# Ledger of designs, part 85: peptides against a protein of PDB entry 8YR4

Target 1, 309 residues: chain A of PDB entry 8YR4
Amino acid sequence: PRGSPALQLVVLICLGLMGLERALNVLVPIFYRNIVNLLTEKAPWNSLAWTVTSYVFLKFLQGGGTGSTGFVSNLRTFLWIRVQQFTSRRVELLIFSHLHELSLRWHLGRRTGEVLRIADRGTSSVTGLLSYLVFNVIPTLADIIIGIIYFSMFFNAWFGLIVFLCMSLYLTLTIVVTEWRTKFRRAMNTQENATRARAVDSLLNFETVKYYNAESYEVERYREAIIKYQGLEWKSSASLVLLNQTQNLVIGLGLLAGSLLCAYFVTEQKLQVGDYVLFGTYIIQLYMPLNWFGTYYRMIQTNFIDMEN

## One batch from the design tools (peptide; aimed at target 1 R298 M299)

Design b2_p30_7_s2 (made by RFdiffusion4, then SolubleMPNN; from b2_p30_7, 18 letters changed)
Fold by OpenDDE base, seed 1:
Structure b2_p30_7_s2 (fold): chain B 309 residues (1-309), chain A 30 residues (1-30)
Amino acid sequence: as target 1 above (309 residues)
Amino acid sequence: SEVEKELEEREEREREEFVREHVEELLAKK
């Protein structure tokens, strides 16, 4: 970003965080291996507990891989919002100023039929997404129930309870935070529509704007409208980061509690090393599709509102 | 996240289309 040394520093920090994420992708498997080795060697509880806690902390920083948002990824996304907004605003102002330089014939030459075709693709892909939601949400809920039953029957009942509490808390917080986010998203969309309507009105009246040499004035008004929009967009995007971080924290706490308990039972020779691997793997597998649950809930809620109108 | 971004990009396209339709309606009324 030219002209803002603060945003340039943020870009450098984001690049540094991307490097840290790559380092975590190497360290997490190493620490997991070390836990398995310590469990196999029947190492002292203090060494095992420290290594498990360190692994879960690193896993919290990394996240669960593709589609899961770790703390480092969330921090990067949060810091990047201002960089994206600066770039978007610059592009929008350049486009708007260029459109004012163009003739009315370019605006009149826009074909209505191209817009209709893209709108139809819009509605068709919402319907496709609803089907995708049903086919992903139902199996994920089934896998959670099956997991709770499995852990309750073949492990200690405490493991089934940890999975139940973790997943119930995850789903509840996902719904609550998503509903809270909907307020910011609606406010953002309303301000976006108002900003676009101003741009449209200015461009439709471009002959009058040119006649009065008011192009610079209209560009400044549009800039102010974009700044107001970006204030709401930041709240929406920051609320998404908060959702993702809350989800990551809940899974991290479940993984910590269950991994420590499993490690303890392995040290007491009540469980095998393979059971520790199973628990950690299964929790991560449940987490991957659940990251989309907030998106899914939002889509269902949006479509329900659109059907009521 | 990616599906959210694709949805946000799609909603952005749908909003761009809505604005374009509204521009076309306003242009057709002139």
Scores: peptide ipSAE 0.023, ipTM 0.565, DockQ to the pose 0.263
OpenDDE base, seeds 2, 3, 4, 5: peptide ipSAE 0.029, 0.025, 0.016, 0.022; ipTM 0.572, 0.580, 0.519, 0.545; seeds 2, 3 fail the geometry check

Design b2_p30_7_s3 (made by RFdiffusion4, then SolubleMPNN; from b2_p30_7, 19 letters changed)
Fold by OpenDDE base, seed 3:
Structure b2_p30_7_s3 (fold): chain B 309 residues (1-309), chain A 30 residues (1-30)
Amino acid sequence: as target 1 above (309 residues)
Amino acid sequence: SSIEQQLEEEERREAEERVREHVEELLRKR
C-alpha cells in the first residue's frame, strides 16, 4: 500500500505473523513428539506438565486441530481487513475512473447499474485472489518445503523424498484433475444459465403461453432442460469425488510408506516412538491446508474467466 | 477435499437461492 505508512506497518506485522505460523507448524509436532517420548520414558510430572502446557499453548496459537483458526491466523486476518479495504477501494476507484473515460456510446449501450455490479464483482474477485495467493497458497508451499527440509535433516533423506514425492504428486494430480473438472463445471454453468434464461423468458411471456395453452409444453421443455442440467451436475460432482478420492489415496500412500519406514527405524533404535507420532501428525498437518488447494486453483481459474468476460 | 465439497454445496445452495430470489422478484414485479 503506497501512501500510508500505517498500512505498510500492518503489512509487515502480517508478514511477521505469517513467519510465526510457519515456526508454529514445525514446533507443534516437535512438542507433541516430546510429550510422547516423556510418557514413554515415564518422566517426572513437572517436566511432562510443562511440556504439555507449552504444547497446548502453541496449539492454541497455531489452531488447526479442531477446524478452528488459530489465534495468530485470526489476528493476521483482523489486521489485514484494513489493507484489503484500501486495496479494494483503490481498484474500485481505478475502474470507476476508467469507466468515465470510456466513450458516451459505451455508456448509452450498457445499463450503468449492471456495469457497476460487474466492476464490483471484478474488484472483489481480483482482491480475493491476491489475498488467497498471499495467505494460503504461498504459506502452504512454504510449509511443504520446510517439511521436506526438516525430515531430510532430522530423520533421513528417504523421509524427505517420500514427503517430496507425495506432496508433488498430490499437487500435480490436484491441478490436472481440477483442470479436467473445469470442463464439466463450465458446461454445467452454461446449462444452468440457459435453463434459467428459458424459465425467465417463459415466465415473462406467460400471457402468450396462456393464450396458446402451451403451459404443458413449456413445463416439459423446462423439465428436459433440468434433466440435462442434472446430468452435467452429476458429472461435476462425480469428478469432485474422484478428485477427493485421488487426493486421499496419495496422502494415504505417503502416510503408509513413511509410517512403515518410521516403524522400521524405531525397531532398529534409530528413531524414538515420538518420532513415529511426529511423522504422522506432521503429514496430517500438511494435508489440512492442501485440501484448500483445489478450491484455490478453481477460484483462480474462475477469476481469470470472469476477468476475460 | 471435504472443504471443497462443502463449498461446492454452498455455492450450489446460493445459486439455487439466487434463482429463487430472481424468480420471486420477477413474479413480484408482475
Scores: peptide ipSAE 0.148, ipTM 0.733, DockQ to the pose 0.212
OpenDDE base, seeds 1, 2, 4, 5: peptide ipSAE 0.148, 0.132, 0.116, 0.125; ipTM 0.726, 0.726, 0.714, 0.719; seeds 1, 4 fail the geometry check

Design b2_p30_7_s4 (made by RFdiffusion4, then SolubleMPNN; from b2_p30_7, 18 letters changed)
Fold by OpenDDE base, seed 1:
Structure b2_p30_7_s4 (fold): chain B 309 residues (1-309), chain A 30 residues (1-30)
Amino acid sequence: as target 1 above (309 residues)
Amino acid sequence: SDVEEEMRRREEEEREEAVREHVEELLRRK
């Protein structure tokens, strides 16, 4: 980004965070191995608890595999919003200015109807999504219930309770934060449509704009509309980062509580080292499909509103 | 995560990039 030293610094920080994410991908498996070794050697509880806590902290920073965002990835995404907005705005203004210069050739060559047809493809996909939601939501809830039953029967009632509380809190917070985000998303979409309508109106009236040499004035009005849109887009995108970070925090706390309890029971010779590995693997496995639950809730909520109108 | 919002954002970015490349190609032909 030329012209903003602040945005250049943000890019450098984001590159540094990408490097940190790569370091975490190496460190997390090493710390996990060290926990397994300490459990096998029957190491003192203080050393084990510190290593487990350090592992969970590193795992919170990394996140939980495909589709889950760790704290470092969320921070990178949050900082990158302003860089993306600067780049998008610059591209949009260049395109708009160039379309005013090319307007006669562009209007003769492009059917204005094709740009509208890409918007309509978004709406037709929604009806097929209801069936997809039912086939993904029900299995995910079943896997959680099976997990609670499994841990309650084969480990201890405390493990089943930790999984129950963690997943219930995750689902509840996902719903509440997604419903809160819907307000920002609606405001963004309304302003996007208004910004697009202004661009289309200016381009349809290009002969009048050219006749009055008002091209610079229309570009500045479009710039102001984009800045207003980007203010709402930032709220939407920042609210998504908050959702992802809240989800990551809940799973991190569940993983911490359960991993410490499991490690303690292994030291007391009530559980085996394999049971510790099983617990950590199973919690991460339950987390992966739950990342889509926010998407599912939003789709259901949108479809209900569209059916009532 | 709202994976659909992230997917939509990526599709919008790819579309903006494709339009940018097309405009840059049109500018190079002038």
Scores: peptide ipSAE 0.033, ipTM 0.571, DockQ to the pose 0.132
OpenDDE base, seeds 2, 3, 4, 5: peptide ipSAE 0.024, 0.033, 0.032, 0.028; ipTM 0.545, 0.578, 0.565, 0.558; seeds 2, 3 fail the geometry check

Design b2_p30_8 (made by RFdiffusion4)
Pose (drawn by RFdiffusion4):
Structure b2_p30_8 (pose): chain A 309 residues (1-309), chain P 30 residues (1-30)
Amino acid sequence: as target 1 above (309 residues)
Amino acid sequence: AANAAAEAAEDAAAAALDAAAAARAAAAEA
């Protein structure tokens, strides 16, 4: 925010809260390991109670699920509401003030609905792009790297390889499948618009009664168009299911390899019992934000082209 | 299911923006 000082402070607080969320993401599974290790060695009730309370408090600060749930990141959503309102207003006013100064030939040439759609979509594109990228993409790519470092240095050497290969395969397959699916989605959307146009045309022109008893003909054409649309929709949704399945298979293979290696190492007295639940929890924690990357890829590309317009 | 729901929300949000643009266009013509 160029103008107001009160908002730069809020931006800095939001970035600090993002950092704190990354720290909590690292911390919470460590406390879960400590609790399990204390539990297996018959520890007194005092230290166990205090450690359990601390773990619960950390789980409360971190998202109880999917990271979009914690007290942190919600304070962030609140402050970002206050900040993103300013950018939205400024961009809308700039567009509106520019559209009122163009010459007449320009306005006589283009329609109003198209020009206004471009502007609205542009403002939404800038806002979304800022939000999606800064608060949902970079933090996850940072979480993956932090996890790789933690497992490769403080846990063992092989688990770094396991996490690296799993996440690399996950990202690559997601992008590869997503481009194909986008082609299918566009193909389906065009036909959906054509079907809606046919239905609107048949409704507006109540002449079907005049030039024939052509109600059946209008119904038949509508059915054919619906069938064509449904075929294209089935293709698109089946592609979506395939993407979900391949992502799940990749994560499952990574979890299987890591769990087996951790169990074997625990039986050989190399690792403690808590390291198993540490690995499992951390793998699930990494998986949860990764579930929405094909959507982020699509939205980022669309918003980029829209902002360019 | 979550991806399908997110797509449906995106389509609804795009339809709302198109409706707002259509209302502003009708007002400007009026």

Design b2_p30_8_s1 (made by RFdiffusion4, then SolubleMPNN; from b2_p30_8, 20 letters changed)
Fold by OpenDDE base, seed 4:
Structure b2_p30_8_s1 (fold): chain B 309 residues (1-309), chain A 30 residues (1-30)
Amino acid sequence: as target 1 above (309 residues)
Amino acid sequence: DELFKEEEEERKKEEEIDAEAERRAAELEA
């Protein structure tokens, strides 16, 4: 934010908290590994109790790895409210000033309510897009990269490769299936609006419909419109289930391959039992934000389309 | 029902704003 040193400091603190959240995403699995190893070694209670307490504290700060429920994430979101409000107001004032620079002919050709709705959509789209990019997309990609680096350095190149292939395939399929699904969603929304318009037109013409005793005909036309809508809704919903199932299969296969490989290395005494638990915990932790990635990608696409209009 | 009422109230507000804008435009042409 240009012009407010206080808001610049808040942005720096939020970036620092994002970095801390990335560090927690690595540390939480490591501490969980250490607990399992200490339990296996029958370590003294004091060392175990300290490690467990530290793990629980780190887990409280992390909030389960979804990036939305942890103390650090909540604190970041709270601090960001002022930055978002500043950005929103700045965009809104830029749109409003631009609207005042437009020709009188442009204003006479458009309804003022429609212009305000376009301005509000534009402001919401820009601020939403920025927030989703900075707080959801970039952190998720960073966590994946950090995960690949971590597994490649501390386990074996094979683990890093499995995570890389799994996450790359997951992201690619998520994008491709989401783009495919967007066609069905657009068709559904168009048919929903058309079905609603027919209902409104029938109700606005209620006197005419009653005069001609055409109520049964209007009900049947509305039923046909609903059936067409439900056929598109089914395609939209079925495509979402297919996305979720495809994502689940990719993660399941990655988890299976990596877990079997980890179990094999544990049997060869190259890895500890805690490292098996680490791998499973870390993969599940990477999966949590990825489940929402298709939703974020769609929201980003919608916001871009709404900014172009 | 509530969502339909909210959207109908929003549409009525948009129509009132448009009607006021049309009145102001007509007052500027007169």
Scores: peptide ipSAE 0.014, ipTM 0.290, DockQ to the pose 0.077
OpenDDE base, seeds 1, 2, 3, 5: peptide ipSAE 0.007, 0.006, 0.015, 0.005; ipTM 0.366, 0.324, 0.465, 0.339; seeds 1, 2, 3, 5 fail the geometry check

Design b2_p30_8_s2 (made by RFdiffusion4, then SolubleMPNN; from b2_p30_8, 24 letters changed)
Fold by OpenDDE base, seed 1:
Structure b2_p30_8_s2 (fold): chain B 309 residues (1-309), chain A 30 residues (1-30)
Amino acid sequence: as target 1 above (309 residues)
Amino acid sequence: DEEFKREEEIRREEEEIDRRAEERARELEE
């Protein structure tokens, strides 16, 4: 943000916290490995208790699941509220100024409610796109790259290759299936709007419908519109289940291949039992934010289309 | 399940933006 040194400092702190989240994503699995190795070696209680306490503290900082519940992520989100509000207000004022520069003919052809809806959608789309790119897409891609480098350097080149192939296939299939799915969602939304419009038109013409005793006919037409909508809704929902299952299958195959290879190296005494647990934990940890990638990709596409209008 | 919840959340946010725009439009027509 140009013009506020305080907001620039907050942006730098948020970028520093994002770097810390990436470091935690590597450290948490490493500490979990160390716990398993210490348990296997029957290490002294003091060393085990210190490592467990350190792991729990790092896990509190990182959070569980989607990473949105971690202390560092929550602190970043809290600090970013002021930057988001400043950016949103700046975009809203820019759109509003641009709307006032538009021709009287453009305004006379549109209802005030439609103009406000375009302005609110445009502001939300720009702010949302920036937030999703900076806080979800870029960090997730960074975590994948860090993971490939880590496994290639500290395990074996084969582990780095498995992670690379798994994540590349996952991202490619997520994009392709999401683009395919977008057709069903657009068809569903178009039919929903058409069904709602028919219900509103029937109710606005209630006197005419009652005069012709056409109530049963209008109800049957509405029923047919609902059945058509539900057929499109089913395709949309079924395509989402297919996306989720495809993603789960790719991660499952990557986890299987890597876990078998890790187990083999543990039997050959080249790796420790903790390294097996590290690999499984790290792959599952990469999967959690990637599950949302299809939703982010769709939001980005929708927001780009809404910005071009 | 999480992607369904997020699609519903996004749909609710889109519906809430549309509703707020319609409410503001009514307040300007009155």
Scores: peptide ipSAE 0.016, ipTM 0.496, DockQ to the pose 0.831
OpenDDE base, seeds 2, 3, 4, 5: peptide ipSAE 0.008, 0.014, 0.008, 0.016; ipTM 0.376, 0.464, 0.371, 0.492; seed 3 fails the geometry check

Design b2_p30_8_s3 (made by RFdiffusion4, then SolubleMPNN; from b2_p30_8, 21 letters changed)
Fold by OpenDDE base, seed 4:
Structure b2_p30_8_s3 (fold): chain B 309 residues (1-309), chain A 30 residues (1-30)
Amino acid sequence: as target 1 above (309 residues)
Amino acid sequence: SSLEEAEEEERRREEEIDRRAEERARELEA
């Protein structure tokens, strides 16, 4: 935000909090490992109690790993409200100024309510896109990279490779299946609009329909339109289930491969029991934000389309 | 992905219903 040093400071604080979230995503599994190791070693209560208390505090700061439920994330979101409002207002004023520069012929061909809706959509799309990129996509990619580096440095290179392959395959399949699914969603939305328009036209012409006793015919035409819509809705919904199941399968295979390898290294006394628990906890933690990645990708894609219109 | 996709799809359906209801209300008043 140019012109407000206070808002620039808030942006820097929010970026600092995002960095803290990334640090927490590494520290929480490490502290959980340490608890398991201390329990295995039957360590003194004072050391265990301090480590558990520290873990619970870090877990409170982190939250569930969804990137929105932790205290740090909530604080970031709260501080960002003013930055979002400033950005939104700036985009809205730019769109409004641009609309006033457009020809009178462009305005005469459009209802004022349509023009306002275009302005609101454009503003929402730009601000939404920026928020999703900065707060959801970039942090998730950063957590994956940090995870790969962590497992490559502190575990055997095979763990880093498993995480890399699992996350790369997950992201690739998420994108490809989401793009494929977008076709079915667009077809569904188009048919929904057509089905609704047909219902509107029939109801607006109710007097004519009643005069000709065509009520049964209009009901049957509406039923056919609903059946056609439901056939497209089923394809949209089934494609979502396929996405979710594909994502679950990729994570399940990655978790299986890594957990078996970790268990093997624990049996060979190369890793501790806590390291097995760390791996499982860390992979699940990486999975939580990724479960929404298909949604974020679709939202980003929609926001781009809404900006072009 | 399923819950936020469903909630956003539902919200978009509601917003599109409301928008069409308002457009129809305006067409009936005109």
Scores: peptide ipSAE 0.021, ipTM 0.540, DockQ to the pose 0.271
OpenDDE base, seeds 1, 2, 3, 5: peptide ipSAE 0.020, 0.018, 0.021, 0.022; ipTM 0.541, 0.533, 0.559, 0.532; seeds 3, 5 fail the geometry check

Design b2_p30_8_s4 (made by RFdiffusion4, then SolubleMPNN; from b2_p30_8, 17 letters changed)
Fold by OpenDDE base, seed 2:
Structure b2_p30_8_s4 (fold): chain B 309 residues (1-309), chain A 30 residues (1-30)
Amino acid sequence: as target 1 above (309 residues)
Amino acid sequence: DDLLKAEEEEKAKEAEIDERAARRAAELEA
């Protein structure tokens, strides 16, 4: 934001906190590995207690798996509120200015409620798209890249390859299945709106329906519309289950392949027991934000379409 | 479950936008 040096500083702090989150995503599994190794070696209590305390502190900063969001993420979200409000206000004013520049013919053809809906959708779509890209999509992709680099440098190159193949396949299938699913969801929403419109029209024409004793006919038409809606709803819900199961299979296969390879290298004394725990912990940690990736991708697509309209 | 919840949250946000637009329209007509 060029107009406020204070908000620019807040953006820089938020970017710094995002970098810290990426560092924590690597450090937390490393410290957990070190605990397992120290326990295996029967290390002195003082060293173990220090490492455990450091791990718990890092885990508090990171969050994830503790049932709470991390302190760093919460602090970032808190600081970002002012930036979001500034961005939303700027977008809202730009949309509002643009609406005032539109022709009288455009306004005469639309109800005031429709114009306000377009403005609020446009503002929400731009702000949402930016937030999902910057805070969810880009960080998740960065964590995957950092993970591949980490496993390639500190483990055998085969681990980096497994993570790369697993995550690439996961992302590709998530996108493809999400795009396929979006068609069913749009069809469902269109039929939901059509079913609601029929109910409203029947209720607005209640006197006419009553005069002609057409109540049974309107109920049957509504039933047919519900059955058609439920057929589309089932396709939407079934496609979601298929997405979740496909994601679970890809992660399961990647975890299996990597865990077997890690176990093999531990038996050959090339890796420690803690390295096996690190691999499993790190893969699960990468999976958690990826589970939401399909949702973020869909939200980005919806927000992009709503911004073009 | 998380994806269903996020779809419901998106529907809820769309409904909230529609409800805000309807309230603002009613406030402008009044």
Scores: peptide ipSAE 0.019, ipTM 0.515, DockQ to the pose 0.802
OpenDDE base, seeds 1, 3, 4, 5: peptide ipSAE 0.018, 0.019, 0.019, 0.018; ipTM 0.508, 0.513, 0.518, 0.508

